Peptides against a protein of PDB entry 6FRK. Designs and how they scored, part 36

Target 1, 411 residues: chain A of PDB entry 6FRK
Amino acid sequence: NEEVLNAMLKEVCTALLEADVNIKLVKQLRENVKSAIDLEEMASGLNKRKMIQHAVFKELVKLVDPGVKAWTPTKGKQNVIMFVGLQGSGKTTTCSKLAYYYQRKGWKTCLICADTFRAGAFDQLKQNATKARIPFYGSYTEMDPVIIASEGVEKFKNENFEIIIVDTSGRHKQEDSLFEEMLQVANAIQPDNIVYVMDASIGQACEAQAKAFKDKVDVASVIVTKLDGHAKGGGALSAVAATKSPIIFIGTGEHIDDFEPFKTQPFISKLLGMGDIEGLIDKVNELKLDDNEALIEKLKHGQFTLRDMYEQFQNIMKMGPFSQILGMIPGFGTDFMSKGNEQESMARLKKLMTIMDSMNDQELDSTDGAKVFSKQPGRIQRVARGSGVSTRDVQELLTQYTKFAQMVKKM

## One batch from the design tools (peptide; made by RFdiffusion4, then SolubleMPNN)

Design b1_p10_7_s4 (from b1_p10_7, 7 letters changed)
Fold by OpenDDE base, seed 2:
Structure b1_p10_7_s4 (fold): chain B 411 residues (1-411), chain A 10 residues (1-10)
Amino acid sequence: as target 1 above (411 residues)
Amino acid sequence: ILDFLKFLSE
């Protein structure tokens, strides 16, 4: 029994290490899980495998919970949020994502570029802010980040902004000069929240970096970026452990909307390769895909048309990055769609939709669309000419449709 | 939708 437990724990520990969980945290988790199981085995005849899985999940949830309530902005007040982090962590992009998130929720948001160290930092912020229609402040001539931050915060306070985000300089390494600059900025503007932005892709270095920032600056919140890549997010546990601060958001891509509130349960589920069923349900509900009661009713009756397929392609296009959706499905690892495959997949969907745009209502609304085309091959040639594709491309679409329609009939 | 997404991934 102890050998089986140790073997299963070894497998879990290996998987967590492969997910960039810090070795100290993995060791602590193993000890905590053993202690929890030893206590529960004395109490219950439960299936040992389920007990181990539950204990592992419970201890991972504890590792992500710092025991501190996340800071939240107050509506109708001026909330100053200072961002800190290394260069390349996604800090500047994350400032824009957070500003856009609050703007979409009806907050009066603005951005301040206090990064004087990086050439073109202000131009990059200005470009991102302008695209998102977010007010911004910065200077091309002022080299003191304290002056820029102070002037920008004062300006936007006077204009009654509710969310004032200050982007600071990053460095490639932990440098004392960076921490001194951050402290000077923090002392001048007195932020309501200091957000540390961490790149999840740095793996085992997450602990040391997060600790170095927390030891120098009063970090109150963490944002983890680049969770769309090979980084399985184990570095997030290290960030929480080192900063003793909650993760408030995660960055899941390069787009301004690839940004979501952190949820503990879905994150741990994804880390363990269990998928994110809750996030998938939330995403489906946000898209009002359930308002397609007519489609669900047709699917229940085993009816599937080319129009129904077209509508599903539109829904997929609205869901955002296909890789993120697949990463929410249990058993589909993040590796299933490389970034190159996503753009190609979206281009493929758009091509299929363009072919269907050249179909008539009789073809689109037929419950046996492939048979309509097989009976009258001239329709394939018409659609091919109308959409600027080969007859082979139209036949490939019809083959895909037939496979989908057969799958729907088996549901 | 999940089965559809799964099929598109194949």
Scores: peptide ipSAE 0.023, ipTM 0.538, DockQ to the pose 0.180
Fold by OpenDDE base, seed 5:
Structure b1_p10_7_s4 (fold): chain B 411 residues (1-411), chain A 10 residues (1-10)
Amino acid sequence: as target 1 above (411 residues)
Amino acid sequence: ILDFLKFLSE
């Protein structure tokens, strides 16, 4: 029993390290899981795998919870939110996304560009703000970020804005001059919340960066960016551990709407390769895909055909950024994300659809499509020739379909 | 789609 536990924990630890989870956190998690599992309960015939998965999930939820309630803006007050983060973290884009999120909720929101270091920072913010119809402030001539931030905050306070977002300069990691400038801005404007913006793609560097910011300014919130199909999100655990601050939002892509409130359970599910079912449910409901009721009814009856799979692939292709949607689908998301960009994932889906386009109605509408092909191997050869693929590619599709159909029967 | 996606998550 202990050998089986150690083997399963080794697989989970490997997957977490591949997800950019800090090695110290993975070691601590392994010890905590071992201490939480009663070996006597494992001997009683309980599903050992489910018990280990549940214990791992519970310990990951604890790592994302800093034990501190997230700051929330107060309605009818002037809430000053200062953004801090490295250059290239997506900080400026995230300021616009957060401003747009609050504006859509009926908050009087504005943006201030206090980034004087980056050429064109104000033009970029102005372009994003204008597209979203968000009021903005900045200067083309003032070089002191403290003056710009102070004047902008005073202006928007006098105009009774409820959400005042201040974007700051992002410099390189180790410039003392950057941290002094950030501290001077923070002292001048006295923000109600300081948001650290972190790029999820920086992997093992997340802890050291997040700590460097927390040691200089009172970071109270974290936003994780670039959680599109390439970033596995393990760096987010390091940011929470280092800042002792909650993740409040995640950036899931380049569009202004690719921004959502952080949910612990969906995020941990996605990190474990269990998908983001809740985010996918929310996204599907937002898209008002009318054909969902008919599919849900078939799934409730344990019926799933190759045609049903084809229709779902068409729906996935309609939902927008394919990488985001696949990253919400467990098993599929990990295999598609590990092997390429959004274009490669879409090309793989199109290849599967092209194979199914060479199937006949009897094959597509069979509730046991894999058995139809197994009884008559000549069908695999026909479909392979018709779609210009190998017989192996058709067998891989049928294997994937069989996994899907088996899980639908267990629902 | 939601149940299918939930299923893909397992």
Scores: peptide ipSAE 0.017, ipTM 0.492, DockQ to the pose 0.038; fails the geometry check
Fold by OpenDDE base, seed 4:
Structure b1_p10_7_s4 (fold): chain B 411 residues (1-411), chain A 10 residues (1-10)
Amino acid sequence: as target 1 above (411 residues)
Amino acid sequence: ILDFLKFLSE
């Protein structure tokens, strides 16, 4: 039992390290999981894998919980939110995303560009703000970020703005001058929240970077960006550990709408490759996709056909940013996303749908579509010829279908 | 999809 536990924990630890989870956190997690697992309960024939997964999940949930309540803006008040972070972290883009998020919720929101260091920072913010119809403030002539921030905050306070977001200068590296500037701005505007923006793609550097900011500025919230890319989100754990501050939002792409409130359970589920069912639910609800009640009812009965899979692929294609959606589906996200960018994933779905377009109703509507094809291999060849693909491509589709159908039957 | 997803999460 201890050997099995150690082997499974080794696999989990490897996967977490590959997900950019800090090595110290992975070690601590391993010890905490070992201490939380009753070896006697493992001996009783309970699904050892499920117990370990649950223990790992529970300990990861603790790692993303700083034990402090996230700051939330107060309606009808003037809430000043200062953004801090390195250049390239997505800070400026995230300011616009957060502003747009609150604006869409009916908050009177504005943006201030206090980045005087980067040439064109104000133009970039202005462009983003104008596109989103968000009021903005900045200067082309004032070089002191403290003056710009103070004037902008005062202006928007006087105009009864509820959400006042201040974007500050970033640097390519941690510099004392950056931290001094951030502190001067923070002291001048007295923000209600200081948001540290972190790029998840920096991997193992997340801890050191987050710590450096927290040691100099009273970071109260974290936003993690670039979670649509190669970043598996493990850096988020490092940010929470270092800042002792909650993740409040995540950036999931380049679009202004590619921004969502952080949810602990979905995030950990995704990190473990379990999918993000809650996030997919929320996203499906936001998209007002017709509730396929008929599909839900079939799934409750453990029925899943190739047609049902086809309809799901159509729905996924309608949902837009495919990478975000597939990563939410249990068992789909890891294997489907691992091989390509969003465009390649969409092309792959289109290819799968094209294969299914060459199937007949008997094949599509069979509750055991894979068995229909296995009993009559000539069907695979027909479908392959009809769709212009290899017999291997059809077999891969059927293998994928079988995996899904097995998941549905276990539901 | 939502109920399917909920069911997959259980």
Scores: peptide ipSAE 0.015, ipTM 0.453, DockQ to the pose 0.030
Fold by OpenDDE base, seed 3:
Structure b1_p10_7_s4 (fold): chain B 411 residues (1-411), chain A 10 residues (1-10)
Amino acid sequence: as target 1 above (411 residues)
Amino acid sequence: ILDFLKFLSE
């Protein structure tokens, strides 16, 4: 029994190391899991694998919880949020995402560009802010980030902004000059929260990076970016361990909406490849897909039309990046939807919808749509001509519809 | 929806 436990723990440890979890944390987790598992209970015929998985999950949840309550902005107050992080961490994009998140929640939000080091930093922030209709401040002439940050914070305080986000300069490397600049900015503006932005894709470097920031700046919150890529998110554990600060949000893509509040359990489930069913349900509910009840009722009766399929494609397109949705489904690894495959998948859905736009109500509302087309092949040719596609493309759509309708009948 | 999404990924 101990040999079996040790073998299974070795596999889990290997998988966690491959997920960029720090070796020290993996060792500690192994010992904690070994201590938490009763070998006698394992002998009683319980599913040893499930027991180990549960113990691993529980210990990973503890590693993501720093035991410190996340800072939250106070409504009707002026909350200054300073962002820190390396260049390329997604810091500037994350500032815009956070501002947009609070704006959508009815907060009076603004952005300050105190990045004087990167050429075009202010133009990039201005472009993002303008697109999102977020007020912004910065300078093309002032080179001191302390002056820009101070003036911007004062301006927006005087205008009664509730959320004042300050983006700072990044560097490619950890340099003492960067940390000194960050400290000078922090001392000048006296932020209510300092957010460290970390790129999850840097793997084993996450610990050293997060530690270097925490040793110099009073980081109170962490945001992890690039969790849509090949990064399995193990670096997030290192960031929490090093900063002793909670993860407050995660960046899940390049779009301004690819940003969500951090949830511990869904994150660990995803890290372990178990999927995030809860997050999928929440995301589906947030989209207020009003017609979901009517569809669920039809599906329960084994009725599925081409119109029902069209409406579902519209719903999927409204959910945002299809890769994120698939990555929330258990058994769909991140590898299934490379960034290239998402655009292709969305293009495929749009093509299918365009074909259905050329169908008539009789074709769309038939409970046996494929049979309508099979009985009158001239319909396929009409739809193909109307949508500018081949007859083969229409047949492929009907084949997909038929497969799905058969699946619905088995539910 | 999950089953539908699974179907679309195949």
Scores: peptide ipSAE 0.020, ipTM 0.538, DockQ to the pose 0.122

Design b1_p10_8_s1 (from b1_p10_8, 7 letters changed)
Fold by OpenDDE base, seed 3:
Parts: C-alpha cells; structure tokens; sequence
Structure b1_p10_8_s1 (fold): chain B 411 residues (1-411), chain A 10 residues (1-10)
C-alpha cells in the first residue's frame, strides 16, 4: 500500500513539476498529502486514486489560498489600482481588460499610462482604451512616470472616477531602477491596490519574479496571464506563495473579454486536467439565465424552437469567449481552440442570429421550424434576402437546428 | 442537465 501510494505521489509530483509548480511547493504538497491519507482507509478497497486526487486537490486549494481576503473596490469612492509587472507579462493588456470588466459592471472607469520607458506604450493604451470607450490619460512629452501618474490620478479623482487604473513601466529583467520607479509611483499616487501581473508561461521563474516584486512594493493582488497557452498555471501557486496575495483575475487570451474573476476550485481542477465543470455551472448561474428554467422545461418535453436556439446563442454570446467555455469542458483540450477558431465561431453564431432576426414569430416559435421552411421554400428566400445571406446559409442554419432539435428529442 | 446539453451541442 505504501509503495502504491509512493508511486502515485511520484506521478502527481512529476505532473505538478511539468505544470511549473515550484519544487519546494511540490515537496511540501507530497508531505502534506502523505500525512492526510490514512493508509488503513486505503487498505479498505476504496478507490485509492480518487483519495489521492482529493487529497492533492485539497492541498493545491490551500496553496492558492493566501488566507487573505482579496481587495475589492468601494462603490462611490475613487479606487486607485496600480499595475506592476515585467514587460511582456500582459500588464498593459490586463489594465484594459480590468477597466473594461469594471466598466461593463457600471463603474466609472479610466486608464492612466505611466509607462514612459516603452516607445508606443501610450499609443497602445490609447488604442485599447478608445476601442473599449474607456477614458484615458497619458503624455507624449512628460518622461517622469511619477508626474504622469500623479496628474492622471488627480484629474480622474476630480472627475469622480470610481476605478482609476495606473499602468506602469515594465522591464525585460528585474532591474533596481524599475523597482525604484515603481516605489516612487506608488508613494506618489497612494494606490488602494497594487496588482502584480504575472505571465504563467515563465514557468519556474514565477517564484523569483513574484518575490522580487513583493520585496519592493506592497503587492496586494495577483493577476495571472497567458493561461490560454501551454502554461498549465502552476506558476500561479508560486506567485501566491511568494506575494502572499490572492489571485483576483486570470487572462485567458488576447481579447478584452478573455478575462475572468479568479476562482480557486475551477483553476485547480483545470490545473489537474479534471475540467472545470463547477466553473462552467457557476458561469452559467452568474449569467442570471432566469429564463433557463422555461427552456429546461421545454427541453425536458423534447420541444426546441428556433427561438430557443436563438436564446441559447445569446446566452453563449453573454458567457463571453467560447474558448473559455470549451476549455472548461472535460476532453476539450486547449489545442482544439486556436485563437482563430473562437472569433470565427462567434462570428458564425452572430451570423446565425442575424439570419434568425429575419424570421417571423411563426417560424421562430414553431416546434418544427425546419418543416415550416420545407413546406414553404419561399420563406427561405425571404429570410435570406432579409438577412443579406445566401439561401444556402439559411438552409445550413435549418440543418443545424434540425440536428439540435433531434438531440433534444432524445433527451 | 444544461451541461449535458452543452456537451451534446458542442
């Protein structure tokens, strides 16, 4: 029994090391898991693998929990959020993602570019901010990041902004000059939260990097980026351990919507390759799909209309990036969703919805929508003309609908 | 479940 436990723990430890989990944390986890597993309970014929998996999961959850409550902005206050991190960490993109996240929640949000080191930093921020309709501040002439940050924070405080995000300079390496600049900016603007942005793809360097930032500035939150790539996210555990700060968000792609609140259990499930069924359920529940009960009831009766399909497409579109949803389903490996396929999938859904927008209520609400169109082919031509698509595109939609309706009838 | 539906829809 002990040999089997040791063999399974060796496999788990190897997988965690391959997931960029720090060797010290893996060693500690192994010891904690050994101490948490009753060998007598393992002898009783219980699924040894499930017990080990549960013990590993529980210890990983503890490693990603710093035991401190995440900072949250206060409504009606001016909340200053300073971003820190290396160049290439996705810091600037993450500033825009966070700003957009709060803006969509009805917060008066703005962005400040205090990156004077990188040529075109302000133009990049301005472009991102303008696309998202987020107010921004920066300078083309001022070279002191402290001045820019201070002026920008003052401006937006005076304009009663609630979320004031300050993007700072990054460097390619840990340089003392970077940390001094960051400290000067932090001292000048007195941020309510300092967010360390970490690239998950840097692997074993995560601990040393996260520690270097925490040793110089009062990091209170972590955002992990590039979790859409080959990075299994084990570096996030190192960042939490080093910063003693909670992960507040994760970046899961390059789009402004490829950004989600961090959830411990879903993240660990994904790290272990267990899939994020709970996070998918939670994301579905957070969408306040109150209308889902009526749909679920119709589906239970084997009824599925084109309107029901339209509403499902709206729901999928509201869930955000389809890559995030699919990456939550067990067995959909990260490799199937090339970044190109998501935009194409969303564009396809939007095209299908546009076709359905040209349908009438009789067509949309028919329990056999395909039969309505098959009986009167002139409807296909009307819908095609109304939506600016080919008759073939309408037929493809009806074919997809028929497949879905047949699946629902088998439920 | 809605998840089983999503799994079948995908």
Amino acid sequence: as target 1 above (411 residues)
Amino acid sequence: SFLELLEKLM
Scores: peptide ipSAE 0.006, ipTM 0.484, DockQ to the pose 0.042
Fold by OpenDDE base, seed 5:
Structure b1_p10_8_s1 (fold): chain B 411 residues (1-411), chain A 10 residues (1-10)
Amino acid sequence: as target 1 above (411 residues)
Amino acid sequence: SFLELLEKLM
């Protein structure tokens, strides 16, 4: 029993270290998990593997939750949000993503470029802001970031902006002069929130960097960038521990819509390599789809059928305008709609459903529907004829289903 | 696609 526990804890510790979690946090987690299991094993004859998994998950939740409620903007007020972080952290891109996120939620948002150190910083911000139709302020001639930030904040306060985002200079190295400049800007504009932007790819450097920012300015929120499907998330735990501040958003790519509210459960599931089941579950729940509980239970068992996909397409169609559905999903921006109008997206879903209407119950209810079709290619021809589509259209549907069913099985 | 939806959702 103790050998099995120690082996499982060794695997978890290895996976966390490989995910760039700080060695001190991994050690603390191991000790906390041992203490939690020793208490729970005395209380319940439960499956030891499930108990270890639950204990690990619970302690990771505690590492991501600083016990401080995230700052939220107040509607109808002027909320000043100052961004801080290293050069190359994605700070400037993240300012635009956050402004766009709030703009899509019906907030009056603006951007201020107080980065005087980097040549072309203002042009980059202006390009991003113009593309997103976000009002912006900056200077080509003023070199004092305090003046630019103060003038920009005053201007947008007078114009009754609700979300005023200030992007600051990021340097390649932690220089004392940068931290003094950030402190001077913070003192001048009196921000309601200071957001530290961290690149997930910097690994073990996350703790020291996050601490250096927190020691100089009152960081109240963290945003983690470059959390694409292969990014090591472990640095995020180090940033939370060092800043004692919640992660509020994550950046999942370079696109302005590759930005979502942080969710603890999906993030930890992904960090453990358990897949983003809970993120998918939460997104399915945010969709308020009928029979969500039945789908959630099937997804938890790694089961997904063509019928389950059909029912989800029916639910998506019942929810009304696909733009509203996509607008409800964090990170699902207008660009998924920009590749086609809403009517084209709905017509595509209806076409997929019409293909599935020509399938039989054995094909629809198979946990490996693609394998049923691959074993008997005559089924593809039958379905294609029945639905009035090409065999290619049926193969494309089966390819989409297969990729999703494989994703659900890895969850 | 529903998959591109899901891949962006994940």
Scores: peptide ipSAE 0.012, ipTM 0.496, DockQ to the pose 0.145; fails the geometry check
Fold by OpenDDE base, seed 2:
Structure b1_p10_8_s1 (fold): chain B 411 residues (1-411), chain A 10 residues (1-10)
Amino acid sequence: as target 1 above (411 residues)
Amino acid sequence: SFLELLEKLM
């Protein structure tokens, strides 16, 4: 029994290391999982695999929870949010994403560019801010980030802004000069929150980087970027462990909308290749698709029709970048995230919808649609002719639908 | 899940 546990834990540890989880955290998780598993219960014929998976999941959830409540802005107050992080972490882009997120929620939001080190930093921020209609401040002539940050914060406080985001200079390396500059800015503006922005794609370097920032500045929140790439997000665990600060948001792409509130359970599920079911449910619910409650209720009853599948395809097409949706699906590797595959995937969905547009209400609304077609093969030929596709394409759709309906019945 | 569903569609 201990050998089986050790073998399964070795596979999980390998997968976590391949997901950029720090080796110290993986070792600690292995010890915690071993301590949490009752070997006597494992002997009693319980599904050892499910028990180990649950124990691993529970310990990963604890690693993402710093035990500290995330800072939240207060409505009608002036909330100063300072951003810190390395150059290329996505910090400047993330400032714009956070500003846009709060603006869309009806907060009076602004951006300050206190990055005097990077040539064109202010132009980039100005471009992003202007495109999003976010008020901004910065200088082309002032070289002291403390002056720019102080003047910008004072200006926007006097104008009764609620969310005042300050972007600071990044460096390519952990340099003492960067940390001194960040401390000087923080002391001058007295931020209500300091957000560390971390690139997930730096892998095993996440811990050392996050620790270096926390040891020098009072990081209170973490944002993890580039979770749309090859990075499986294991670096986020390292950031929480090092900073003792909650992850508040994640960046899931380059678009200004590729930004979401961090949720522990969905993130760990995705990290383990279990998919982000909850994040999809949330995105589906955010679309205010009035039919979603009715669908969730049908799914809870194990009912799924071809019409329900059609409505889901419409919803997916409305959700925007198919790459983000695919990246939430378990077992869809990074190869499905290529731009070529998104258009092909959307064309495939449209083709499936066109096939269903040639179905009648009896076929669409049947809880056993595949059986309706199997009993009367002439329906397949009718639908194929009506949609301009092969009988094979219709059979493929029905095979997909059957796999779906079987999953819904097992939920 | 709707996602595990989509996974099997593609």
Scores: peptide ipSAE 0.008, ipTM 0.494, DockQ to the pose 0.121
Fold by OpenDDE base, seed 4:
Structure b1_p10_8_s1 (fold): chain B 411 residues (1-411), chain A 10 residues (1-10)
Amino acid sequence: as target 1 above (411 residues)
Amino acid sequence: SFLELLEKLM
């Protein structure tokens, strides 16, 4: 039993390291999981894999919880939010995303460009802000970020803005001069929240970078960017561990809408490859797709049909920004999305639905649809001909369905 | 929702 536990923990530790989780955190998690697993309960014939997965999940949830309540803006107040982070972290883009998020929620939001170091920083912010219809402030002539930040904050306070976002200079390296500038800006504007923006793709460097910012400025919140890329998000755990600050939002793409509130459970589920179930919940709830009670009851019984998958695809197509929703569905991982833009992903989903439209009720309503096709390969050829696709395309669909149905049966 | 079940199954 201990050898099996150690083997499974080794696989989990390897997967977490491959997900950019810091080696110290992985080691700590391994010891915490070992201490949380009752070996006597594992002897009683409980699914050892489920128990280890639950223990790992629980310990990962603790790693992304700093034990402090996230700062939230107060309605009807002037909330000053200062952004800090390295150049290329997505800081400036994230300022615009956050401003747009609050604007869409009915907050009076504005942007200040206090990046005087980067040529064209103000033009970039102005372009993004204008496109999103967000009020902005900055200068082409003032070179002191303290003056720009102070004047901009004062202006927007006087105009009764509720969300005042200040973008600061990012440098390529941690320089003492950058940290002194950030501290001077922070002292001048007295922000209600300091947001550290971190690129998830920097992997093992996340801890050292996040710590360097926290040691110099009072970082109270973290935003993790580029979680749509090759970064599996393990660097987020390092940021929380180093800053002792909650992740408040994540950046999930290049569009201004590719931004969502951080949720612990969904994030950990995605990190473990379980799918972003709760982020999908929040997105479905935002879309008022209430009518799925019948599907819920089937899934409780471990039943998932090709028709149930088709209905889910119809729901996904109704949900809008398709790129974010597919990446949340278990078994439609990054590999389905990474091979194209949102339009290509929509076209692929439509193709899958067209394949299913060529299936009969026996195929669609079977609790083991893949077995129906495996027992009678002539069905694959019929469906392929009916939908105008290759037999390979039908087999790929059935392979995806099988992965989903196996996940539902394991739930 | 399908999602509330997945939330209950987690």
Scores: peptide ipSAE 0.009, ipTM 0.410, DockQ to the pose 0.029

